# Peptides against a protein of PDB entry 5H65: the designs that were tried, part 55

Target 1, 294 residues: chain A of PDB entry 5H65
Amino acid sequence: QYLERTPLCAILKQKAPQQYRIRAKLRSYKPRRLFQSVKLHCPKCHLLQEVPHEGDLDIIFQDGATKTPDVKLQNTSLYDSKIWTTKNQKGRKVAVHFVKNNGILPLSNECLLLIEGGTLSEICKLSNKFNSVIPVRSGHEDLELLDLSAPFLIQGTIHHYGCKQCSSLRSIQNLNSLVDKTSWIPSSVAEALGIVPLQYVFVMTFTLDDGTGVLEAYLMDSDKFFQIPASEVLMDDDLQKSVDMIMDMFCPPGIKIDAYPWLECFIKSYNVTNGTDNQICYQIFDTTVAEDVI

## One batch from the design tools (peptide; aimed at target 1 F35)

Design b2_p19_5 (made by RFdiffusion4)
Pose (drawn by RFdiffusion4):
Parts: sequence; structure tokens; C-alpha cells
Structure b2_p19_5 (pose): chain A 289 residues (1-273, 279-294), chain P 19 residues (1-19)
Amino acid sequence: QYLERTPLCAILKQKAPQQYRIRAKLRSYKPRRLFQSVKLHCPKCHLLQEVPHEGDLDIIFQDGATKTPDVKLQNTSLYDSKIWTTKNQKGRKVAVHFVKNNGILPLSNECLLLIEGGTLSEICKLSNKFNSVIPVRSGHEDLELLDLSAPFLIQGTIHHYGCKQCSSLRSIQNLNSLVDKTSWIPSSVAEALGIVPLQYVFVMTFTLDDGTGVLEAYLMDSDKFFQIPASEVLMDDDLQKSVDMIMDMFCPPGIKIDAYPWLECFIKSYNVTQICYQIFDTTVAEDVI
Amino acid sequence: SLHEERKNERLEVFAEPSH
């Protein structure tokens, strides 16, 4: 009834901060390598960070495999422990600590594992069969998180990371403070260990063109625009294909802008200290499947 | 085909350490 659209030339003449409903074509976008759009964002210090690569994580987990699990930290009231020996793996020993709920191990899909000396591949397999996995090491008096460079919790396909600057790391026994040992809410796990969780976000720069003007608008969201969770996409091939197809739909490589579909969206202007623009309250996924 | 190329490129990039 009252759906009207503001041309880009009219927006460029106005001061910030304001909000606009627009319709424009996606002339171009960055990043050209779409996997680089997935960033980690700290809600406390507002820093943006790269997600660690497989090679980065492999270094951490292999380095963890050189350390021997400490027998003194095995079989507590919090967890049962089991050590596996290995062959042809530089004498590696793997410790898996099964976390109990009121002195009783829960079902595997509700059971959290703590693991010393495991590989990324093994941790990912364990995450399928169990509720979740925390990479750990034998500290002086208690089990401790392996490294904040690695995920503090792997739950399903989501690798949860914490902020190195904002976190004040606590040892594993502090998991006793969790209300139960079956739900394993990631924010509750992070609070018990003194970790400030990072948030996954898609970060992209769109060049919008409606024929009246040209404008750069940022995309920064977790799951609204694509209806694809940023927290899952780096570990899910189907979600990656969906992002590829949506961006290929709005901005196909090689063909002209005349043939592109229109992008209906809101954008908000704001002062940085020059005026910048950002997409908000917008999804391409509701009308596109 | 384009998706498979991007996927292979990504797997190659992530296989190497960035830090």
C-alpha cells in the first residue's frame, strides 16, 4: 500500500544517520573469494578476526599430541577417563574424558567429551557421535583448555571460538558450576570457563547500482540475509553451495548488469567519525529458495 | 562446475596455515 523506494542519487545528497528502502542491482561485490566473508566478531571489544584455517588447527592439535596425559587428572567426580595407546604415531596417547551428570554418564547425544591428543579429524567424528567436544591439556593442577586459538567447544558442525583479549581463562573443574551436564549451551560453557564467545558473521561489501547512482553498502550479519548460519557455513558443503548460488544469482560473473535481478533492501547511513552505508532488516531468502 | 572450483580452491587455501 505505501511501498515506495528511494533512488540512490537522492540518498547520496543527504546527511547521516538515516534509513532508506531501496531497490538496486548488485553491480559487484567483495570478497571475490566467498569463504573470506566469514569473520569472527567479539561482542565485548568489537574486534573482527579471521577464522583459523585447518592447517592452523592441525599445528595446535599435533602439538597437543606431543604432551603426555597426566594420570593425576584422570577419573574425577566430574568425569570418567580412558587412555588409548597408538602405533606409528610418534608414541601418541589419546585421553577422552566423559563428563558425568550427577555421577552418571548421560546418553551419548547429551555427553560432553574432553579430549587430549586428538586430531581435528577425530574431534569432528566424535562431535557427530557425542554432544560436543572440548580440546583440553593436562595443566599443573587441573585439565585446561588446549588453546584459545583452537575452538573451545565443537558442537555439531559449529566450531565455537573465544576472544583472546576479553577472556579470562578458567580450568575445567569450573564446568561443575553448569546447571546440568546434558544441555551444554555454548554460552553457558563459555561463561563457566571465563571465555567471551566470538560471533560468526558474514562480512561483505556490496556495490549497489539503480541507474540513478552508485553506492557501497556493507553486509554484516550472522543468519538473516541468506537465512544460512555463518556459524555453520565453513563446515557444511551444502550451505556453502547455497551462498555460492545466491551470490551468482544477484551478480553472475561475465554477463551484463542489465540482466541482473533487483535487490530489494533497507540500508542505513551512518557517520564513521565520510558517510558509510549498511544493509539491515533484509533477507533475500524469503522470496528466493 | 563453478562451485566445485571454488570449493577446491578453498580446501587448498585452508590446508595451509595462515598464522

Design b2_p19_5_s1 (made by RFdiffusion4, then SolubleMPNN; from b2_p19_5, 14 letters changed)
Fold by OpenDDE base, seed 3:
Structure b2_p19_5_s1 (fold): chain B 294 residues (1-294), chain A 19 residues (1-19)
Amino acid sequence: as target 1 above (294 residues)
Amino acid sequence: DRFEKRLEEMREERSKPKK
């Protein structure tokens, strides 16, 4: 994939689509806030979605908690069930289903929990103790995923989301198709349940300047650019600091652009048509900034 | 947490091989 370096002034004169290797300074970038730069991307329909906030999840799980678990769906060949009634004034019922592996429950670090009526706090606590948690609800004939607006799978601090548009949800018993019921690979779980998993991505717009010209380049990357997974960054302070440090390095506040480091990266041009307007846009690809500081 | 403890206890109990 070796390309000769091309100055921005030359790139700006060329038709799309083309690929370029460039060396430029990061004059500015948007959005400035890291949280705003992390999105969920569907690999199928390419829709970008916001990562749900804690408050959003609270509402979803509160709504789920208003529904009573169906006794008929307890204790199947797939899972063993336990129900608790909380001591609060509402008398909330929480059902937890332990997914079995060949009829035997695995160790906690290998065990998948299906939870009905759990709060976000309870689910998060459980996800730290057990391998993974799926929030579910009682369907007509089987347990079903609670809501694709919430994670379909929580592993530790990682929330796995699915695309509402592209997913065709199947009942929880479809987890039986998984040969291994101990590792709980997110993609496998998603496939079993008919979910198209969303991908965490960094989404940013870079204004690049090499002294010959200025162009805006779009960044959509999951883990290559920063060598930090977008799926983990929002839940890890150290990773957040690392990203901030990288961005501050390339675009230091309060310093003139002449002192900025050079960024070497690959960009591709593409055509965008909006009505009668045709414009050329640029996207960063196959770039790792940790290796491209010059 | 008591809730988590109870769940773990149940898991441990049911993790035994079936006769």
Scores: peptide ipSAE 0.164, ipTM 0.779, DockQ to the pose 0.017
OpenDDE base, seeds 1, 2, 4, 5: peptide ipSAE 0.056, 0.061, 0.151, 0.152; ipTM 0.673, 0.689, 0.769, 0.773

Design b2_p19_5_s2 (made by RFdiffusion4, then SolubleMPNN; from b2_p19_5, 10 letters changed)
Fold by OpenDDE base, seed 1:
Structure b2_p19_5_s2 (fold): chain B 294 residues (1-294), chain A 19 residues (1-19)
Amino acid sequence: as target 1 above (294 residues)
Amino acid sequence: SRFEERLAERREERAKPQR
């Protein structure tokens, strides 16, 4: 795409919606903390949600661990089941179901585990050893997802979440529809189970100043702006440092804005009605800044 | 479109706590 540069003072006078190319300095941004800028976004209902914290997950899995696995649901054509009884937690039973591929148990790096009654710690340990983990519970006739407030799929350190509003959950046996039961692509798992997967996104507000005017621009982006996946950044210190470096480059602390570098980006204007007030807002789009750090 | 505006409005509303 090509757009001529437009000064902010001119943009501020125009009606929405329009698209602009701008060159401005990043006066400030919010939120300042990276973990606060990463959200979960539904591509259907467009709800923004917070990424659950460890404490939130602890509660969910603790509650799940109070339920006893149903013996009737163990060892199906889809999975082989193993039951453990804990020593120190009043004899809590944990069930791990190993999903088979064509009746054969796959290798650990290709295996999907269904876990009943596991704690967060136990689930994390298993997710580090096996390809994929799904927290489940015993339903009436089949295993079911434990809770969409928790990940529906854990792969290593990546937590995949689903939208409670848009998902129509199906039982675990629907995984039979997957021909390849070794790769466990999150979108395929989600589709099989009736889940609308949430997307990790960076959500930030930039205050931009080009010397002619000042405007606030909204950023909602999954992986383009920083060239870093929002889905991975919270679990990777190096990626976090990279984002911090990018932001510090454009908005360096301890110096005057006159010395700030110029940011070139695309913004689009749009109309927002808040009660009786009509407001024009701006959103950053189709912009990558990571190249400036290299 | 009106749909796009409404979508943008919802996004803006949800982003308010971060501003």
Scores: peptide ipSAE 0.006, ipTM 0.410, DockQ to the pose 0.028
OpenDDE base, seeds 2, 3, 4, 5: peptide ipSAE 0.000, 0.012, 0.000, 0.008; ipTM 0.289, 0.458, 0.294, 0.420; seeds 3, 4, 5 fail the geometry check

Design b2_p19_5_s3 (made by RFdiffusion4, then SolubleMPNN; from b2_p19_5, 11 letters changed)
Fold by OpenDDE base, seed 3:
Structure b2_p19_5_s3 (fold): chain B 294 residues (1-294), chain A 19 residues (1-19)
Amino acid sequence: as target 1 above (294 residues)
Amino acid sequence: SRFEERLAEMREERAKPKR
């Protein structure tokens, strides 16, 4: 879309909602730490959630490992199963289920693995070889997703999460509705299991200054702004470095703002009412950052 | 069998260090 550039001083005088194209310097931003800026967003209820930490997942999977797999749920038309007891002192029961495609097990790179009683470490290892991994538990009549506080689907280093509020979980046998059981598209898996998938988003607040005025703009973006997927950044050091470099470029430490590069972006204004308080807020949208050279 | 193959692959990965 095309909009004429508007100075911040003019924007600050106008009522919301409106859309603007601006050119401003990034005076500051928050949060400063990248890992704090990555959140999970529900497209339905719009709740923002923290991405679970490794420690959080460890606890969830440890708890899951205290539950014994139901032998009656092994080996269905959907999956072939193996169950064993670990050789550690606790002797936890672990069950794995390899999902079949039309009754035939696919190759590992096409295979979905369901796991009961697995540790985070084990799950991560398995996700390196198999197409996808789903942590599950034994339900009353079928395997069920273990916990929406943990990923419902792990593909390589990508953890897919679902919204607890909006999801109405269905049992694992509902994966039968998938015609193709080799691709394991996250959205398709989510739909089959009644999950509303959460979206990884960068969430930041930018303080923008164009010399005529200053305003704060909210950034919530999944992959457009940095041209880096929020879903991958936490698990990729190079991507993290790239984001850090971009932010350092626009807001370099130890340098005066006069030397900052200009940021061109689109912002939209909107009204926020909280009790007797009414304010206009701003959000960045449809913006991809580009390097500016003096 | 394909099942045994998948099990073997699983065991192989479990034997590796965590990434």
Scores: peptide ipSAE 0.526, ipTM 0.940, DockQ to the pose 0.023
OpenDDE base, seeds 1, 2, 4, 5: peptide ipSAE 0.523, 0.523, 0.526, 0.525; ipTM 0.939, 0.938, 0.940, 0.939

Design b2_p19_5_s4 (made by RFdiffusion4, then SolubleMPNN; from b2_p19_5, 14 letters changed)
Fold by OpenDDE base, seed 3:
Structure b2_p19_5_s4 (fold): chain B 294 residues (1-294), chain A 19 residues (1-19)
Amino acid sequence: as target 1 above (294 residues)
Amino acid sequence: SRFEKRLEEERKIRSLPQK
């Protein structure tokens, strides 16, 4: 798309909704800390959710570990099962189910593991070694996803989450509907299990100033703005540094705004009504970071 | 078998110190 550049002063006088191309300086932004700006977004109900912390996941998996795997659900046509009993006094039982492709196990880097009773640490180790891991529990007649508060799929360091509100979970045997049981595409897994996958997004509020006016613009973006996936940034120090570098470039600390670079982006206006209060808000869209220096 | 190989790998992983 192409839009003529519009000064902020003109935009501020216009009714919503409209789309604009702007060139402005990033006076300030919030939140300042990257980890606070990464959220999970549902594409259906549009709720924003916090990314669970490691401590939250620990609790979920600890609770799951108190449940005993059902022997009746082991070794199906879909998966081969192995159970271990921990050596500690608690005697925790852990079941690992290796999902087969056409009756045979794929290579380690292609193999999906279903885990019952595993700790977060164990699950993460397995997800790093094998292709994919799904934390599960024994249901009445089949294995089921453990908890949508935890990832439904872990691939390496990537945690895939589902929306509790929009998902209608189906049992694990529905993975049989997948023709290819080696690639384990997250969206395909989600579809098979009745999960509405959540999308990692950067959520920030930018205060933009082009010298003619000032407005706040909302940023909700997965991977376009920074050209960095929000899904990976929390687990990758280099990506975090890159985002920080970008933000420091546009909004450098300790210098005056006159020296800030210009940010070019698209924004759209929209109406928000809260009781008797009506206001126009702005959101950045279809924008990859681009800047110029005077 | 492939299954046995996977089990061995899994056991090795879980045998590592847990955080």
Scores: peptide ipSAE 0.045, ipTM 0.684, DockQ to the pose 0.023
OpenDDE base, seeds 1, 2, 4, 5: peptide ipSAE 0.040, 0.006, 0.374, 0.286; ipTM 0.680, 0.260, 0.863, 0.838; seeds 4, 5 fail the geometry check

Design b2_p19_6 (made by RFdiffusion4)
Pose (drawn by RFdiffusion4):
Structure b2_p19_6 (pose): chain A 289 residues (1-273, 279-294), chain P 19 residues (1-19)
Amino acid sequence: QYLERTPLCAILKQKAPQQYRIRAKLRSYKPRRLFQSVKLHCPKCHLLQEVPHEGDLDIIFQDGATKTPDVKLQNTSLYDSKIWTTKNQKGRKVAVHFVKNNGILPLSNECLLLIEGGTLSEICKLSNKFNSVIPVRSGHEDLELLDLSAPFLIQGTIHHYGCKQCSSLRSIQNLNSLVDKTSWIPSSVAEALGIVPLQYVFVMTFTLDDGTGVLEAYLMDSDKFFQIPASEVLMDDDLQKSVDMIMDMFCPPGIKIDAYPWLECFIKSYNVTQICYQIFDTTVAEDVI
Amino acid sequence: SSLLSEQLKKVEEDFDKPD
């Protein structure tokens, strides 16, 4: 009834901060390599960070495999422990600690594992069969998180990361403070270990063109715009294909802008200290499937 | 925030660079 759209030339003449409903074509976008759009964002210090690569994580987990699990930290009231020996793996030993709920191991899909000396591949397989996995190492007096460079919790396809600057790391026994040992809410796990969780976000720069003007608008969201969770997309081939197709739909390579579909959205202007623009309250996924 | 805006610009400058 009252749906009206503001041309870009009118927006460029106005001061910030304001909000606009617009229609425009996506003339171009960055990043050209779409995997680089997935960033980690700390809600406490507002820093943006890269997600560690497989090679980075392999280095951490292999380095963890050189250390011997300490027998003194095995079989507590919090967890049962089991050590596996290996062959042709530089004498590697793998410790898996099964976390109990009131002195009883829960069902596998509710059971959290703590693992010393495991590979990324093994941790991912364990994450399918069990509730979740925390990479750990034998500290002086207690089990401790392996490294904040690696995920503090792998749950399903989500690798949860914490902020190195904002976190004050606590040892594993502090998991006793969790209300139960079956729900394993990632924010609750992070609080018990003194970790400030990072948030996954898609970060992209859109160049919008409606024929009256041109404008650069940022995309920064976790799951609204694509209806694809940023927290899952790097570990899910189908979600990656969906992002590829949506961006190919709005901005196909090689063909002209005349043939592109229109992008209906809101944008908000703001002062940085020059005026910048950002997409908000917008989804392409509700009308596109 | 001003810091987040600066971070967005920094990330934009780093887009499409080799890893």

Design b2_p19_6_s1 (made by RFdiffusion4, then SolubleMPNN; from b2_p19_6, 12 letters changed)
Fold by OpenDDE base, seed 4:
Structure b2_p19_6_s1 (fold): chain B 294 residues (1-294), chain A 19 residues (1-19)
Amino acid sequence: as target 1 above (294 residues)
Amino acid sequence: SEQLAKELLEVDSKFDLPL
């Protein structure tokens, strides 16, 4: 869609909703810390959630590890089970269930592991080795997802989360509905288990200044703005550095704003009603930051 | 598979879990 550049002073006088192309300097942004800028967004209920901290996950998995795997749920047509008893942890039982494809165990890199009673550390080790891991617990008649407060699927270093509000969990045997039991596509796994997957998003507020006016614009973006996936950034130091570098480029510390590069972006205005107060808000959309100074 | 068996043994060693 073609949009002419509009100065911020003109935008600030107009009613919403409208779309604009702007050229402005990034005077400031919030939050300043990358970890605080990465959120989980539900595409259904639109709730924004914090990404769980490792400490939170430790608690969840520790609690799960207090439960004993049900022997009756081991070795089904869907999976082969191995059970261990820890020597140094009060005899904690850990079950690993290897999901089969058409009754055959796939290669390790294609195998989904269901982990019952594992710690966060153990789960992470397994995810690095086998790529795909689901934390589970013994239900009444089947294995079940452990907790939606934890990832429903871990693939390498990526944690996939589901919406507690919108999900209607189904038992693990529903993975049988998947024709391909080797690729373990997160969306397919989620669908089979009745999970509404959450989307990682960068959430930031930009204060934009073009010399004619100052405007605050909201950014909610998964992978387009930075050309970096929000789903991977928290687990990758290089990606974190890249985001920091981009932000430092547009909003360099210790120098005057007159030396800041120009940012070209699209913004849309929209009305927000909070009680009796009506305000116009702005959101950045369909924008990719360039590494080149404009 | 033999590969899976080998990898399981490695997991066992890393987790200090007897197979």
Scores: peptide ipSAE 0.028, ipTM 0.680, DockQ to the pose 0.013
OpenDDE base, seeds 1, 2, 3, 5: peptide ipSAE 0.025, 0.024, 0.024, 0.024; ipTM 0.689, 0.686, 0.684, 0.677

Design b2_p19_6_s2 (made by RFdiffusion4, then SolubleMPNN; from b2_p19_6, 12 letters changed)
Fold by OpenDDE base, seed 3:
Structure b2_p19_6_s2 (fold): chain B 294 residues (1-294), chain A 19 residues (1-19)
Amino acid sequence: as target 1 above (294 residues)
Amino acid sequence: SEQLARELEEVHARFDLPL
C-alpha cells in the first residue's frame, strides 16, 4: 500500500499503532560498534540474546571434551564413527561421526560431521573442510546436541544457534527424517532436532531528524536494511566495512547534520506499557538503505 | 565409503587435529 510521506512533527502527535513513510536525517545511532548491534533473536518467544564470544564457546567445548564418547553409540545406520585419543596425558577422546545418506557417505562438501570432544579450534577447522558440523554428546540412548549455548550447526564460518527456551531437543537419530542428507539446511536440521533457530539481527536505535521533529526509531533487521546478512557480518571483514561505510554515509563523523543525506524509510508506531507509564515507540520496517548508497 | 575418514586424516595431518 502506498504511504505518503509524513513529517515527524505530525507523527509525534498521533496515536499508535500506525505506519508511516518518512524522510529524515540520521542524527545519531547506537550502538556505535557494529559488533554490539548484532544479536540473536527468537522468532517464537522474541527474546534477544547476545552472540556468544569465542571465549564462551571455548569453555563449552572444553567442558564437552571432558566427557568420553559412548562406544555403544558409534557406527549406526545413520553415521560411521571414528575415534581418536589425543597424545596428551589426559588422553582426550574425540569422536567424529560421518552422517551417511542412504547408507552411503556423501562428498566431503556435502557431509555432515557430528563431533564429540572437539575443541572450538578443531571444530572450526573441520567446518571449513567439511560442509557442516554439529557438536554432539553421548546421551543415554543416542547422540544428542551438546549444548544450545553453542552452535547446533556450524557451516564454514557461520554459527547457527537455537533458542533454549523454545526448543525441545530431540536426539540425533531424528536426522533420519531428512530425506536429503546432503543438503544440510539449517532450518531443516533445526526442525529435525526440535530446535527453534535463532535469527541474527541488527539491533540499533536511530535518532531521526527531519527538521520538524526528532524521533527515535528501533531497527531490528536480519538482512533487508543493509542488504547484508547479520549472520555473516561478524565473520566477514568486507561486510563489516560495508556496513560501516553505510553508517558513515548517513551519519558522517565531524560533519554537521545539515550536510547529512536524507534517509527514506518506513516506521511503525506501537504502544509500550511499563507499569503506569505508557509510551509510543517506533520501529523501522521494510526499509532498504543499500539502494540509497549506490 | 571410507573417503571421508581418509579426508579427515588428511585434515588432521594438516591442522593438528586429535589422533
Scores: peptide ipSAE 0.036, ipTM 0.752, DockQ to the pose 0.014
OpenDDE base, seeds 1, 2, 4, 5: peptide ipSAE 0.026, 0.011, 0.022, 0.034; ipTM 0.712, 0.414, 0.692, 0.743; seed 1 fails the geometry check

Design b2_p19_6_s3 (made by RFdiffusion4, then SolubleMPNN; from b2_p19_6, 11 letters changed)
Fold by OpenDDE base, seed 2:
Structure b2_p19_6_s3 (fold): chain B 294 residues (1-294), chain A 19 residues (1-19)
Amino acid sequence: as target 1 above (294 residues)
Amino acid sequence: SSQLAQELLEVDSKFDLPL
């Protein structure tokens, strides 16, 4: 979008909503810790949610592991089932259901596993090996997704989450509606299971200063701003370092703001009502940071 | 590795699944 550059002092005097192109310095940002800036966002209800911690997932999967797999739900046209009995933990039953494509088991890298009774550690190991894993439980008539508080799909190191508010869960047999049972596209899996996928987003507040004025702008972005997916950053140290480097470039520690590089971005203003108070807020949009910042 | 993962890798694939 083409917009003329507008100084912050002029923007601060204008009514919302409007869109602006600005050139400003990043005086400061919050949160300072990258892991605190990564959230889950529902594209439908717009709720922001924290990314579950490993400890939270452990509890969910431990609770799931207390349930015995229903033998009646094993070995359907959709999947073949294998049951393990752990030597430890009082002989815990773990069911792994291998989803078939047209009645045939695919290659391991294309196979979706449904795991019932697995621990987080076991599930993660299997996801690394088989690429696609869904934690499930025995329902009344079919396997069902275990819990929307846990990932509905784990692919390698990526956890895909669904919105509890917007999702209307359907049983596992609805995966039959997928023509392609090899690629396991998260959105397709979600659609089949009645899940509204949550999106990983960077959520930050930027304090911007162009020398004429100062304003705070909200950043909620999945992959455009940093050119780094929020969905991958938590699991990749190199990506984390890259984001940190970008932020340090725009907001270098230990030097004066006069020496900071200029950030060019688009911001939009919008009205927020808090009780009787009307406030104008700003959000960064359609902005990619340049690799070569001046 | 977990017992499950190890067992999965060790089972002769009655499913003919390359592990």
Scores: peptide ipSAE 0.031, ipTM 0.733, DockQ to the pose 0.012
OpenDDE base, seeds 1, 3, 4, 5: peptide ipSAE 0.029, 0.025, 0.030, 0.028; ipTM 0.723, 0.686, 0.701, 0.686; seeds 3, 4 fail the geometry check

Design b2_p19_6_s4 (made by RFdiffusion4, then SolubleMPNN; from b2_p19_6, 12 letters changed)
Fold by OpenDDE base, seed 3:
Structure b2_p19_6_s4 (fold): chain B 294 residues (1-294), chain A 19 residues (1-19)
Amino acid sequence: as target 1 above (294 residues)
Amino acid sequence: SEQLAQELLEVDSKFDLPL
C-alpha cells in the first residue's frame, strides 16, 4: 500500500512499530569497509556471524587433511571414489568422491565432488573446474560434512554456509533423496543434509538526515538494496567497485551534506528492550537505491 | 566413470595439485 512521505522529525516522535516512507540524505554509514558489512544471517535463529576468513578455512581444511579416508566408505551406489597419496606432503591421502546420477557420472560441470582431505587451495581449484564441491570426512558409517565452520558447498567462487545452531546434520547418503543429482541447488543440498543455510547479507547502519531530524537506520539486505548479491560481492572486484560507487554517490567524500543526493527509503520502527531500557530502532526495508535516487 | 577421474588428474597436472 502507498505510504506518504513522513519527515524524520515526525517519525522520531512516534511509537513503534510503524512503517514509513522517507526522503533523506545519507549523512554517514558504518562500517565503511565493504568486507566488514557482509555477514552471514540465519533465517531461523537470526544469528549474525562473520564470514570466515581464508585463514580460518585453511586451518579447518588442514585439520581435515590429517585424517585418513576410510576405505570402507569408498565406492558406493551414490559415488565413485578415487584416492591419491601426495608425494611431497608426507603421504597425505586425498579422497575425491564423484557423485553419480542414477549410477552414471554426469558431465564435469554438473558433477558434485565430495572431497576428503583436500586443502582450501585444492578445493577452490576443483570447484572452479567441477563447479560443485562438498568438503567431507569419514564418519562412523558414512561420509559426513566436514565442518559447518567451513562451507558445506562450494560452487565456483561461492561459499555456502550452514548454521551450526539450527542444523541437524545428516550423512552424505541423504543426497540420494535428491531426484536431480546434476544441478546441485544449494537449498536442496542443504535440505538433504539437514542444514539450515545461512544467507549472505549486507549489514550496515545508515545515519539519515532530511533537515528536520536525524535517525539511524539499520540495513540488513541480501540483494535488493544494491541490486548486488551479498553472496557474490566478496569474490568479485567489479561488484565491490559498484557498491563502493553507490555508497560514494550517496555519501560523497570531501563535500558537504548539502550537495548529497536525496535517498528515498522505506523504514520500519521497532522496539528493543535491554533490561529496563526501551529503545526505538529503525530498519530499512523494501528499498532499492537504483530506483530511489532523487 | 574414469573420465571425471581423468579430468581431475588433468586438473592436478595443470594446477599442480598435491594429489
Scores: peptide ipSAE 0.035, ipTM 0.754, DockQ to the pose 0.014
OpenDDE base, seeds 1, 2, 4, 5: peptide ipSAE 0.027, 0.034, 0.027, 0.033; ipTM 0.710, 0.743, 0.708, 0.746

Design b2_p19_7 (made by RFdiffusion4)
Pose (drawn by RFdiffusion4):
Structure b2_p19_7 (pose): chain A 289 residues (1-273, 279-294), chain P 19 residues (1-19)
Amino acid sequence: QYLERTPLCAILKQKAPQQYRIRAKLRSYKPRRLFQSVKLHCPKCHLLQEVPHEGDLDIIFQDGATKTPDVKLQNTSLYDSKIWTTKNQKGRKVAVHFVKNNGILPLSNECLLLIEGGTLSEICKLSNKFNSVIPVRSGHEDLELLDLSAPFLIQGTIHHYGCKQCSSLRSIQNLNSLVDKTSWIPSSVAEALGIVPLQYVFVMTFTLDDGTGVLEAYLMDSDKFFQIPASEVLMDDDLQKSVDMIMDMFCPPGIKIDAYPWLECFIKSYNVTQICYQIFDTTVAEDVI
Amino acid sequence: PARHHHRNAWEERQDEKLS
């Protein structure tokens, strides 16, 4: 009834901060390599970070495999422990600690594992069969998180990361403070270990063109615009293909802008200290499947 | 591919596409 659209030339003449409903074509976008759009964002210090690569994580887990699990930290009231020996793996030993709920191991899909000396591949397999996995190492008096460079919790396809700057790391026995040992809410796990969780976000720069003007608008969101969770996309081939197809739909390579579909959206202007723009309250996924 | 290779497979597809 009252759906009207503001041309870009009118927006460029106005001061910030304001909000606009617009319709424009996606002339171009960055990043050209879409995997680079997935960033980690700390809600406490507002710092953006790259997600560690497989090679980065492999280095951490292989380095963890050189250390011997400490027998003194095995079989507590919090967890049962099991050590596996290996062959042709530089004498590696793998410790898996099964976390109990009131002195009783829960069902596998509710059971959290702590693992010393495991590979990324093994941890990912364990994450399918069990509720979740925390990479750990034998500290002086207690089990401790392996490294904040690696995920503090792998749950399903989500690798949860914490902020190195904002976190004050606590040892594993502090998991006793969790209300139960079956739900394993990631924010609750992070609080018990003194970790400030990072948030996954898609970060992209859109060049919008409606024929009256041109404008750069940022995309920064976790799951609204694509209806694809940023927290899952790097570990899910189907979700990656969906992002590829949506961006190929709005901005196909090689063909002209005349043939592109329109992008209906809101944008908000703001002062940085020059005026910048950002997409908000917008989804392409409701009308596109 | 295995889950932990999904990101690398996506990176390779993007590189091929831009080549």

